Peptides against a protein of PDB entry 7MKK. Designs and how they scored, part 30

Target 1, 71 residues: chain A of PDB entry 7MKK
Amino acid sequence: SMKEKVKAKLVEIRKFVPFIRRVRIDFQDTLSKVQGHRLDALVNLLDREDVSMSSLNKIEVIIDKLRTRFN

## One batch from the design tools (peptide; aimed at target 1 A41 L42 K58)

Design b2_p27_3_s3 (made by RFdiffusion4, then SolubleMPNN; from b2_p27_3, 10 letters changed)
Fold by OpenDDE base, seed 2:
Structure b2_p27_3_s3 (fold): chain B 71 residues (1-71), chain A 27 residues (1-27)
Amino acid sequence: as target 1 above (71 residues)
Amino acid sequence: SEKEEEEKKREEEEDEFLDELLKLLDE
C-alpha cells in the first residue's frame, strides 16, 4: 500500500539523519546561519511520522546534494 | 474536514520549506 511505501521510505531516509547532523556540525563555519538553521529544521521534520512521499522524495534530493558537497 | 485541511496546509508548508532549502543549497 501507499502507506507502507511511505513508511519504508521514511525509514530509509532517517538513516541519513546522523549524516545531516554531522554536516551541520562539521561544516558549521562553511554553512551560513540560515543554511544551518534549515538543516536543523530538516532533522526535526524527519522526527515526524506524517511526512508525505512528495516531501521524502525532495529530502532525498537534498541529501544527495549534501553528499555531493560534503561527502 | 478541518483536520484534513490543516494537514494539507502543513504539507504545503513543508514542500515550500524543502524547496527553499534546495534553493539555499544551490547558492
Scores: peptide ipSAE 0.621, ipTM 0.876, DockQ to the pose 0.830
OpenDDE base, seeds 1, 3, 4, 5: peptide ipSAE 0.619, 0.616, 0.618, 0.618; ipTM 0.876, 0.875, 0.875, 0.875

Design b2_p27_3_s4 (made by RFdiffusion4, then SolubleMPNN; from b2_p27_3, 10 letters changed)
Fold by OpenDDE base, seed 3:
Structure b2_p27_3_s4 (fold): chain B 71 residues (1-71), chain A 27 residues (1-27)
Amino acid sequence: as target 1 above (71 residues)
Amino acid sequence: SEEEEEKKKKEEEQEKFLDELLELLDE
């Protein structure tokens, strides 16, 4: 079901939470204040269970951008 | 329904947040 697919995608995306946290801390001086705050908010969002597939797909793009720039 | 509208509102807020973050990361 779509619900099961969302849950599975959320589990996979959550594997990148440690990476996001590290980017936030290790590049704190490079990131603007607003970028840092938004990354913190992104981590908080991933702690929730009410995230749509659309949101998860966008988060995947965000993670790819972070990897390109910071890894 | 009330529950449906609340869910839709949350999703829209999430989408807006993520779109802004995508733009910020291109700076």
Scores: peptide ipSAE 0.629, ipTM 0.882, DockQ to the pose 0.885
OpenDDE base, seeds 1, 2, 4, 5: peptide ipSAE 0.628, 0.628, 0.630, 0.628; ipTM 0.882, 0.881, 0.882, 0.881; seed 4 fails the geometry check

Design b2_p27_4 (made by RFdiffusion4)
Pose (drawn by RFdiffusion4):
Structure b2_p27_4 (pose): chain A 71 residues (1-71), chain P 27 residues (1-27)
Amino acid sequence: as target 1 above (71 residues)
Amino acid sequence: LDYDKVDEWTQEEIDEFLDELLEDLED
């Protein structure tokens, strides 16, 4: 059943791509280069679909961790 | 990791990247 279980979470979780993209730009002045890079690769990854469930769970947390470190 | 070639990342490289990003955000 997991096959789809992914698609669903990727759909919901893609609503934050604009939010991340904003965090990266507004605070390019606040964050390191390696933070800028990993934030971009994060956007690039959320744009694919060969994405593991184990990585989406890691990505929900990472996002909860920036809905509160910023915003 | 090579961030100019993210489309070529393996699953192991993605897991490593996501762990490193989580550590950066918890710092």

Design b2_p27_4_s1 (made by RFdiffusion4, then SolubleMPNN; from b2_p27_4, 12 letters changed)
Fold by OpenDDE base, seed 4:
Structure b2_p27_4_s1 (fold): chain B 71 residues (1-71), chain A 27 residues (1-27)
Amino acid sequence: as target 1 above (71 residues)
Amino acid sequence: LDFENVDKWSEEEIEELLDELLKLLDE
């Protein structure tokens, strides 16, 4: 079911929470306050259980872009 | 967006955040 797929995707994406936190901290001086706050929001968002598949797919893209830019 | 209330954000607000992040990362 879609619900099961969402749950599985969320589990996989949450594996990158430590990475996102590291990006936020390691590049704190480079990131603007707004950018930093947005990354914080992203981390907090991943604590939720009710995120849509559409949103999770975008988050996955964001993580990929972060990995590309920030090693 | 109020970043302190992410747990209360609507789908629209979530998408707004994500779109902003995507926009920034596409620069």
Scores: peptide ipSAE 0.692, ipTM 0.906, DockQ to the pose 0.895
OpenDDE base, seeds 1, 2, 3, 5: peptide ipSAE 0.687, 0.686, 0.687, 0.683; ipTM 0.904, 0.904, 0.905, 0.903

Design b2_p27_4_s2 (made by RFdiffusion4, then SolubleMPNN; from b2_p27_4, 10 letters changed)
Fold by OpenDDE base, seed 3:
Structure b2_p27_4_s2 (fold): chain B 71 residues (1-71), chain A 27 residues (1-27)
Amino acid sequence: as target 1 above (71 residues)
Amino acid sequence: LDFENVDEWSDEEVDLFLDELLKLLEE
């Protein structure tokens, strides 16, 4: 079901939470203050259970950008 | 958006936040 797919996607995306946290910390001086605050918010967002597939897909793109820029 | 109340964001607010974050990372 779509519901199950969303839950599965959320589980996969959450695997990157440690990475996001590390980017936030390791590159704190490189990131703007605004970027840092929003990365914190992104981590908090991933604690929610009610995130749409559309949002999860966008988060995946964001993670890809972070990986490209910050390894 | 109030980044301290992420758990209360609507789907629309989440979407707007993510779009803005993506733009910020592409500066």
Scores: peptide ipSAE 0.724, ipTM 0.920, DockQ to the pose 0.866
OpenDDE base, seeds 1, 2, 4, 5: peptide ipSAE 0.722, 0.722, 0.722, 0.722; ipTM 0.919, 0.919, 0.920, 0.919

Design b2_p27_4_s3 (made by RFdiffusion4, then SolubleMPNN; from b2_p27_4, 11 letters changed)
Fold by OpenDDE base, seed 1:
Structure b2_p27_4_s3 (fold): chain B 71 residues (1-71), chain A 27 residues (1-27)
Amino acid sequence: as target 1 above (71 residues)
Amino acid sequence: LDFENVDKWSEEEVEEFLDELLKLLEE
């Protein structure tokens, strides 16, 4: 079901939380203050269990952009 | 957006946040 797919996607996306935290800290001087603040919010967002598939797909794109630039 | 209460954001607010973050990362 779609509900199960969302749960599975959330689990996979959460595996990148440590990476997001590392980018936030290790590249603090490269990131703008607003970018850093937004990354903190992104980590907080991933603590939720009611994030939609649409949102999770966008988060995946964000992570891909972070990986391309910072890893 | 209230960034101290991310857990209370509506679905629309979440989407707006993510769209803005995508734009920010293009800078």
Scores: peptide ipSAE 0.770, ipTM 0.942, DockQ to the pose 0.771
OpenDDE base, seeds 2, 3, 4, 5: peptide ipSAE 0.769, 0.768, 0.770, 0.769; ipTM 0.942, 0.942, 0.942, 0.942

Design b2_p27_4_s4 (made by RFdiffusion4, then SolubleMPNN; from b2_p27_4, 14 letters changed)
Fold by OpenDDE base, seed 5:
Structure b2_p27_4_s4 (fold): chain B 71 residues (1-71), chain A 27 residues (1-27)
Amino acid sequence: as target 1 above (71 residues)
Amino acid sequence: IDFSNVDKWSEEEVEELLEELLKLLEE
């Protein structure tokens, strides 16, 4: 079901929370305040249980772009 | 956007954050 697919996607994306936190800390000097606040919000967002599949797919793209730029 | 209230954001507010992040990463 779609509900089970959303739950599975959320579990997989949450595995990258430590990476996002590392980006936020390691590159804090090069990030603007706005960029830093948005990354903090992204981490907090991943604590939610009611995120849509559309949003989860976008978060996956964001993580891929972060990996390209910061790793 | 109120960053202290992420757990209560609407779908629209969530999408707005994600779009802003995507735009920033294109620079």
Scores: peptide ipSAE 0.615, ipTM 0.883, DockQ to the pose 0.862
OpenDDE base, seeds 1, 2, 3, 4: peptide ipSAE 0.613, 0.612, 0.613, 0.614; ipTM 0.881, 0.882, 0.882, 0.882

Design b2_p27_5 (made by RFdiffusion4)
Pose (drawn by RFdiffusion4):
Structure b2_p27_5 (pose): chain A 71 residues (1-71), chain P 27 residues (1-27)
Amino acid sequence: as target 1 above (71 residues)
Amino acid sequence: EEEEEEEEDEELDELLEELFEEVEEEE
């Protein structure tokens, strides 16, 4: 059943791509280069679909961790 | 407060590093 279980989460979890993109730009002045990079690769990854469930769970937390470090 | 922000940054960096290590392993 997992097969789809992914698609669903990716759909809901892609609503934050603009949020991330905003965090990266507004605070390019606050964060490191390696934080800028990893935040981009995060966007690039959420744009694919060969995305593991094990990585989406890691993305949900990385996101909860920036809905509260910023914003 | 600044120390707490640095700690949160370090945690975020670790989480992002773990994610991209796993992505590289999968590729």

Design b2_p27_5_s1 (made by RFdiffusion4, then SolubleMPNN; from b2_p27_5, 11 letters changed)
Fold by OpenDDE base, seed 5:
Structure b2_p27_5_s1 (fold): chain B 71 residues (1-71), chain A 27 residues (1-27)
Amino acid sequence: as target 1 above (71 residues)
Amino acid sequence: SAKEEQEELEELQKLLDELFKEEEEEK
């Protein structure tokens, strides 16, 4: 079901939370305040269980860009 | 270059802005 697919995708995306936290800390001096705040908010968003598939797909793109830029 | 890096970060920020706009609209 779509619900199961959403849960599975959320589980996979959550695997990158430590990475996002690491980027936020290690590149704090490079990131603007707004950029840093957005990364903090992204981590907080991933604590929720009610994230839509649309949002998860956007988050996946964001993570891919982070991985490309920050390893 | 530093300029190119900052442009990439700004693009990333725009994607995050879009994400949180969507999240706000879903509430």
Scores: peptide ipSAE 0.505, ipTM 0.844, DockQ to the pose 0.788
OpenDDE base, seeds 1, 2, 3, 4: peptide ipSAE 0.504, 0.501, 0.499, 0.505; ipTM 0.844, 0.843, 0.842, 0.845

Design b2_p27_5_s2 (made by RFdiffusion4, then SolubleMPNN; from b2_p27_5, 8 letters changed)
Fold by OpenDDE base, seed 3:
Structure b2_p27_5_s2 (fold): chain B 71 residues (1-71), chain A 27 residues (1-27)
Amino acid sequence: as target 1 above (71 residues)
Amino acid sequence: MEEERRREEEELLELLDELFEEVEKEE
């Protein structure tokens, strides 16, 4: 079902939560307070059970950009 | 409630795209 696809995608995206937290810590002195807060908010968003497929698709692109820049 | 939360999520995701443009200006 669509609900099962959303849950499966959320599980895959949640694998990057440790990476996002690591970027937030390792670049804390380079990131502005606003940038740091946005990364914290992204982690908090991924802790939710009710994230839409559209949001998960956008988050995937954001994680790929983070990996390109900070990995 | 749900529609407001969806708008706040969309705004956050747009603001996260700006993160890369801001970090590129410091190089």
Scores: peptide ipSAE 0.161, ipTM 0.661, DockQ to the pose 0.096
OpenDDE base, seeds 1, 2, 4, 5: peptide ipSAE 0.155, 0.154, 0.155, 0.159; ipTM 0.656, 0.656, 0.656, 0.659

Design b2_p27_5_s3 (made by RFdiffusion4, then SolubleMPNN; from b2_p27_5, 9 letters changed)
Fold by OpenDDE base, seed 2:
Structure b2_p27_5_s3 (fold): chain B 71 residues (1-71), chain A 27 residues (1-27)
Amino acid sequence: as target 1 above (71 residues)
Amino acid sequence: SEEKRREELEELDKLLDELFEEVKKEE
């Protein structure tokens, strides 16, 4: 079901939460305050259970961009 | 290049903005 797919995708995306937290901390001095707040908000968003598949797909793209920049 | 890096950061910011706008619309 779509609900099961969303849950599975959320579990996979949540595996990157520690990475996002590390980026937020390790590059705090190079990120703007707004960028830092956005990363915090992204982590908080992933704590929710009502995130849509569309949003999860966008988050995946964001994570890929972060990985490209921060490894 | 510094210009390419700036463009990539701007793209990231846009993606984040789009994400949070979508989340707000879904609430």
Scores: peptide ipSAE 0.372, ipTM 0.789, DockQ to the pose 0.806
OpenDDE base, seeds 1, 3, 4, 5: peptide ipSAE 0.371, 0.367, 0.373, 0.370; ipTM 0.788, 0.785, 0.788, 0.788; seed 4 fails the geometry check

Design b2_p27_5_s4 (made by RFdiffusion4, then SolubleMPNN; from b2_p27_5, 10 letters changed)
Fold by OpenDDE base, seed 2:
Structure b2_p27_5_s4 (fold): chain B 71 residues (1-71), chain A 27 residues (1-27)
Amino acid sequence: as target 1 above (71 residues)
Amino acid sequence: EKEKEEKELKELEKLLEELFKEEEEEK
């Protein structure tokens, strides 16, 4: 079902939460407060169970770009 | 909630724009 697809996608994207948290901490002194807040918001967004497939697809693109910048 | 998610996503897009701008300025 669509619900099962969303749940599976969320599980896959959540694998990157440790990476996002690490970027947030390792670069805390070089990131602005707003940039740090945006990374915290990304993690908090991934803790939600009601995120749409469209939002999850956008988040995946965002994470891929973060990975390009931060390894 | 969807409006909040869309705002959060737009802020993340701005974050990327800022970080990639800084990266291009450092090269």
Scores: peptide ipSAE 0.441, ipTM 0.798, DockQ to the pose 0.069
OpenDDE base, seeds 1, 3, 4, 5: peptide ipSAE 0.436, 0.437, 0.441, 0.437; ipTM 0.795, 0.795, 0.798, 0.795

Design b2_p27_6 (made by RFdiffusion4)
Pose (drawn by RFdiffusion4):
Structure b2_p27_6 (pose): chain A 71 residues (1-71), chain P 27 residues (1-27)
Amino acid sequence: as target 1 above (71 residues)
Amino acid sequence: EEEEEEEELDELLEELFEEVEEEEEEE
């Protein structure tokens, strides 16, 4: 059943791509280069669909961790 | 506290992209 279980989470999770793109631009002045890069790769990855469930769980936390370190 | 949160975030992002690379190598 997991097959789809992914698609669903990726759909809901993609609503944060603009949020993350905002965090990367508004605070390019606050964060490191390696933080800028990993934040981009994060966007690039959320744009694909060969995305593991084990990675989406890691992405939900990583987003909860930016909804509160910024914003 | 902010530095600790930054370090945790960096670790989480690093773990994510290591796993993505491993998955790509396996493919």

Design b2_p27_6_s1 (made by RFdiffusion4, then SolubleMPNN; from b2_p27_6, 10 letters changed)
Fold by OpenDDE base, seed 2:
Structure b2_p27_6_s1 (fold): chain B 71 residues (1-71), chain A 27 residues (1-27)
Amino acid sequence: as target 1 above (71 residues)
Amino acid sequence: SEKEEMEELLKLLDELFKEVEEEEKKK
């Protein structure tokens, strides 16, 4: 079901939460306030259970770009 | 450029949270 697909995708995306947190901390001094806030908000968003598949797909793109930039 | 890439990332984040906000309004 779509609900199960969302849950599975969320589990996969959550695997990158430690990475996002590491980026946030490792580059804390170089990130702007808005950039830092957005990363914090991204981590918080992934704690929720009501994120749509559309949003999860966008988050995946964001994570890929973070990985390219920060390792 | 690196600057352009970072700006693109910020735009994607903005779009994401705009979507999340709109989804919350539907509830």
Scores: peptide ipSAE 0.399, ipTM 0.815, DockQ to the pose 0.869
OpenDDE base, seeds 1, 3, 4, 5: peptide ipSAE 0.395, 0.397, 0.398, 0.396; ipTM 0.813, 0.814, 0.816, 0.814

Design b2_p27_6_s2 (made by RFdiffusion4, then SolubleMPNN; from b2_p27_6, 9 letters changed)
Fold by OpenDDE base, seed 3:
Structure b2_p27_6_s2 (fold): chain B 71 residues (1-71), chain A 27 residues (1-27)
Amino acid sequence: as target 1 above (71 residues)
Amino acid sequence: SEKEEEEELLKLLDELFEEVEEEKKKK
């Protein structure tokens, strides 16, 4: 079901929460205020259970871009 | 460039949260 697919995707995406937190902390002084706020909000969003598949797919792209930039 | 990548990332994040807010309004 779509519900199970969303759940599975959320589990996979949540594996990167520690990475996102690390980026936020390690680069706090180099990130703009808006960038920092957006990353904080992203982490908070991933604590929710009502995130759509569309949103999760976008988050996956964002994480890939973060990985490219911040190793 | 790094600046271009930052701007792209911000756009993606903004689009994400716009989508999230619109989904909330439907409820």
Scores: peptide ipSAE 0.305, ipTM 0.759, DockQ to the pose 0.870
OpenDDE base, seeds 1, 2, 4, 5: peptide ipSAE 0.142, 0.171, 0.129, 0.134; ipTM 0.591, 0.610, 0.597, 0.597

Design b2_p27_6_s3 (made by RFdiffusion4, then SolubleMPNN; from b2_p27_6, 8 letters changed)
Fold by OpenDDE base, seed 1:
Structure b2_p27_6_s3 (fold): chain B 71 residues (1-71), chain A 27 residues (1-27)
Amino acid sequence: as target 1 above (71 residues)
Amino acid sequence: SKEEEERELLELLDELFEEVEEEEKKK
């Protein structure tokens, strides 16, 4: 079901939360205040239970870009 | 509302996406 797919997608994307947190801290000296705030917002969004599939797909793309830049 | 909050966060993420994309182009 769609509900099951959303739950599975959220679980998979949440696996990158530790990575995002590491980027936020390890690169805090090179990140602007705005960029840091955006990373915090990304983590906070993934803590929610009501994130749509559309939103999760967008987040996945952003995480892929982050992984490319901050591997 | 929850919908408004999510929209605002997604807009913020869109801006993050654009910044990361531009940084990758600079490499």
Scores: peptide ipSAE 0.105, ipTM 0.604, DockQ to the pose 0.069
OpenDDE base, seeds 2, 3, 4, 5: peptide ipSAE 0.088, 0.096, 0.090, 0.091; ipTM 0.599, 0.605, 0.597, 0.595; seed 3 fails the geometry check

Design b2_p27_6_s4 (made by RFdiffusion4, then SolubleMPNN; from b2_p27_6, 8 letters changed)
Fold by OpenDDE base, seed 5:
Parts: structure tokens; sequence; C-alpha cells
Structure b2_p27_6_s4 (fold): chain B 71 residues (1-71), chain A 27 residues (1-27)
């Protein structure tokens, strides 16, 4: 079902939460306050269970950009 | 290069959070 697809995508995206948290801490001194807040908010968003497939696909693109820059 | 990639990331984050805030306001 669509609900099962969303759950599967959310599980895959959540694997990057430790990475996002590391970026937030390891680069804290180089990140602006706004950038730091956005990373914190991204982690908090991924703790939710009601995230749409559209949002999860956008989050995937964001994570790929973070990985390219910070990994 | 890094500044442009950052601006694109920040824009995507802003767009994402606007959508989430709009979805929350509809509840």
Amino acid sequence: as target 1 above (71 residues)
Amino acid sequence: EKEKEEEELLKLLDELFEEVEEEEKKK
C-alpha cells in the first residue's frame, strides 16, 4: 500500500539521522545560527511518523546535498 | 561553488519547512 511505501522510505531516511546530528555538532562553529537551526529542525522532522512521501523525497535530496558537502 | 551549493540546500530546507508548516496549519 501507499502507507507501507511511506513507512519503508521513512525507515531508509532515518538511517541518516546520526549523520545529520554529526554534521550539526562537528561543524557547529562554521555553521550559521540559521543553518544550525535548520539541521535541528530536519532531525526533529524525521522523528515524526506523519511525514508525506513528497516530503520524504525532498528530504532525500537534502541529505544527498549534505553528504556531498560534509561527508 | 560551496556558497551556491549552500544556497541551494538552504532553499530546499526552507521549501521543506514551509510545506510542513502549511500541513500543520491545516490540522
Scores: peptide ipSAE 0.142, ipTM 0.608, DockQ to the pose 0.815
OpenDDE base, seeds 1, 2, 3, 4: peptide ipSAE 0.128, 0.136, 0.119, 0.128; ipTM 0.590, 0.606, 0.586, 0.596

Design b2_p27_7 (made by RFdiffusion4)
Pose (drawn by RFdiffusion4):
Structure b2_p27_7 (pose): chain A 71 residues (1-71), chain P 27 residues (1-27)
Amino acid sequence: as target 1 above (71 residues)
Amino acid sequence: EEEEEEEEEEEEEEDEMLDELLEELEE
């Protein structure tokens, strides 16, 4: 059943791509280079679909961690 | 089999990058 279980989460979880992109631009003045890079690769990855469930769970927490370190 | 190994290596690299990003955000 997991097969799909992914698609669903990716759909919901892609609503934050603009939010991340905003975090990366507004605070390019606050964060390191290696933070800017990993935040871009995060966007690039959320744009694919060969994305593991084990990685989406890691991405939901990484997002909860920036809905509260910023915003 | 070579293509499957390459896909697994890419997934591991993505997981390692995501763990590093989580550590950086928790700091």

Design b2_p27_7_s1 (made by RFdiffusion4, then SolubleMPNN; from b2_p27_7, 10 letters changed)
Fold by OpenDDE base, seed 4:
Structure b2_p27_7_s1 (fold): chain B 71 residues (1-71), chain A 27 residues (1-27)
Amino acid sequence: as target 1 above (71 residues)
Amino acid sequence: DEEEKRKREEEEKEERLLDELLEELEK
């Protein structure tokens, strides 16, 4: 079901929370305050159970861009 | 209830920030 797909995607995306937190810390001096806040908000969003597939797909793209820029 | 409403409103705000973050990372 779509619900199961969303749940599976959420589980996979949550695996990157430690990475996002690491980016937030390691690049704190190069991130703008607003970018840092947005990353914090992203992590907080991933703590919820009702994250939409649309949001999860956006987060996946964000993670890919973070990996490219900060790794 | 009001708690669920506030939680949804906060989630919607956070989701809006994703678009802004994407925009910044795409520059």
Scores: peptide ipSAE 0.491, ipTM 0.824, DockQ to the pose 0.661
OpenDDE base, seeds 1, 2, 3, 5: peptide ipSAE 0.491, 0.487, 0.483, 0.488; ipTM 0.824, 0.820, 0.816, 0.821

Design b2_p27_7_s2 (made by RFdiffusion4, then SolubleMPNN; from b2_p27_7, 11 letters changed)
Fold by OpenDDE base, seed 1:
Structure b2_p27_7_s2 (fold): chain B 71 residues (1-71), chain A 27 residues (1-27)
Amino acid sequence: as target 1 above (71 residues)
Amino acid sequence: SEEERKKREEEERREKELDELLELLEE
């Protein structure tokens, strides 16, 4: 079902939460304040259970951008 | 329903913020 697909995607995306947290802290001086705040919001969003597939797909792109710059 | 409307509005706000974050990371 679509619900199961969303849940599975969320589980996969959540595997990157520790990475996002590390970027937020380790590169705090490099990130702008707004970038830092948005990353905090992203981590908080991934803690929720009501994240849509559309949002999860965008978050995946964001993670790819973070990996390119900070990994 | 009102609940469905609010859910849609919240999702739209989430997507906008995610789009903005993508733009910020490209700076």
Scores: peptide ipSAE 0.633, ipTM 0.884, DockQ to the pose 0.863
OpenDDE base, seeds 2, 3, 4, 5: peptide ipSAE 0.633, 0.632, 0.632, 0.633; ipTM 0.883, 0.883, 0.884, 0.883

Design b2_p27_7_s3 (made by RFdiffusion4, then SolubleMPNN; from b2_p27_7, 10 letters changed)
Fold by OpenDDE base, seed 1:
Structure b2_p27_7_s3 (fold): chain B 71 residues (1-71), chain A 27 residues (1-27)
Amino acid sequence: as target 1 above (71 residues)
Amino acid sequence: KEEEEKKEKEEKEEEKLLDELLKLLEE
């Protein structure tokens, strides 16, 4: 079902929360205040259970960009 | 109706957050 797909995608995306937290802290000197605040908001968003599939797909793209820049 | 309006507002704010992050991470 769509609900099961959303749940599975959320579980996979949540595996990157520790990475996002590490980027936020380890690269804080290279992040603007705005970028840092938005990364905090992204982590908080991933704590929710009602995140849409469209949002999860955008978050995946964001994570890929973070990996390219900060990994 | 109030709950639906609240949900729609939260979804729009979430979309704006993600779109802003995408722009901020562009080179």
Scores: peptide ipSAE 0.490, ipTM 0.813, DockQ to the pose 0.811
OpenDDE base, seeds 2, 3, 4, 5: peptide ipSAE 0.489, 0.489, 0.489, 0.489; ipTM 0.812, 0.812, 0.812, 0.812

Design b2_p27_7_s4 (made by RFdiffusion4, then SolubleMPNN; from b2_p27_7, 9 letters changed)
Fold by OpenDDE base, seed 5:
Parts: C-alpha cells; sequence; structure tokens
Structure b2_p27_7_s4 (fold): chain B 71 residues (1-71), chain A 27 residues (1-27)
C-alpha cells in the first residue's frame, strides 16, 4: 500500500540522521547560522511519524546535496 | 475540520522549511 511505501521510505531516510548531525557539527564553520538552524529543523522533522511522501522525496534530494558537498 | 486544517498548515510549514533548505544549499 501507499502507507507501507511511506513508512519504508521514512525508515530509509532516518538512516541518514546521524550523517546530517555530523554535517551540522563538522562543517559548522562552512555553514551559515541559517543553514545550521534549517539542518537542526530537518533532524527534528525526521523524528515525526506523519511525514508525507512529497517531503521524504525532497529530503532525499537534500541528503544527496549534502553528500556531494560534505562527503 | 480543525484537526484537518492544523495538519494542512503543518504540512505547508514543513514544505516551506524544505524548500528554503534546498535553496540555501544551492548557494
Amino acid sequence: as target 1 above (71 residues)
Amino acid sequence: EEEKRRKEEEEKEEQELLDELLKLLEE
């Protein structure tokens, strides 16, 4: 079902939470204050169970950009 | 109706956060 697909996608995206936290700390001098605050908000969002598929798809793009820039 | 409206607003704020973050990471 679509609900099962959303849950599976959320589980996969949550695997990157430690990576996002590391980017926020290790590259703190590279990130603006605004970028840092938005990354903190992104981590908090991923603690929720009601994240939409549209949001999960955007988060995947964000993670790919972070991986490209910060390894 | 109020719960539905609240969830729709929360989803809008979530989308705005993600769109802003995408824009900031393009700089």
Scores: peptide ipSAE 0.563, ipTM 0.855, DockQ to the pose 0.858
OpenDDE base, seeds 1, 2, 3, 4: peptide ipSAE 0.560, 0.559, 0.561, 0.560; ipTM 0.852, 0.853, 0.853, 0.853

Design b2_p27_8 (made by RFdiffusion4)
Pose (drawn by RFdiffusion4):
Structure b2_p27_8 (pose): chain A 71 residues (1-71), chain P 27 residues (1-27)
Amino acid sequence: as target 1 above (71 residues)
Amino acid sequence: EEEEEEEDEELDELLEELFEEVEEEEE
């Protein structure tokens, strides 16, 4: 049943791509280069679909961790 | 300020673990 279980989460979890992109730009002045990079690769990854469930769970937490470090 | 540094460090660790796993899956 997991097969799909992914698609669903990716759909919901893609609503933050603009949020992330905003965080990256507004605070390019606050964060490191390696934080800028990893935040881009995060966007690039959320744009694919060969995305593991195990990585989406890691991504939900990485988003909860930015909804509160910023914003 | 200390708490913000700790949160940054945790965020960096989490992002590093994610991208290590992504690289392993690509290999």

Design b2_p27_8_s1 (made by RFdiffusion4, then SolubleMPNN; from b2_p27_8, 8 letters changed)
Fold by OpenDDE base, seed 5:
Structure b2_p27_8_s1 (fold): chain B 71 residues (1-71), chain A 27 residues (1-27)
Amino acid sequence: as target 1 above (71 residues)
Amino acid sequence: SEEEEREMEELMKLLDELFKEVEEEEK
């Protein structure tokens, strides 16, 4: 079901939360305040259980770009 | 580099779009 797919996607994306946190901290001196706040907000968003598949797909793109830039 | 800065800006725009979507979904 779509609900199951959303849950599975969320589980997979949450695996990158530690990575996002590390990016936020390790590059704090090079990131602007607003950039840092956006990353913090992203982590906070991933703590929620009501994120849509559309949003999760966007988050996946964002994480891929973060990985390319910072790893 | 300027390219890296542009990529970061694009990333932040994607984040902005994401949060706008989340806000709309909460209505």
Scores: peptide ipSAE 0.462, ipTM 0.831, DockQ to the pose 0.818
OpenDDE base, seeds 1, 2, 3, 4: peptide ipSAE 0.460, 0.457, 0.458, 0.458; ipTM 0.831, 0.830, 0.830, 0.830

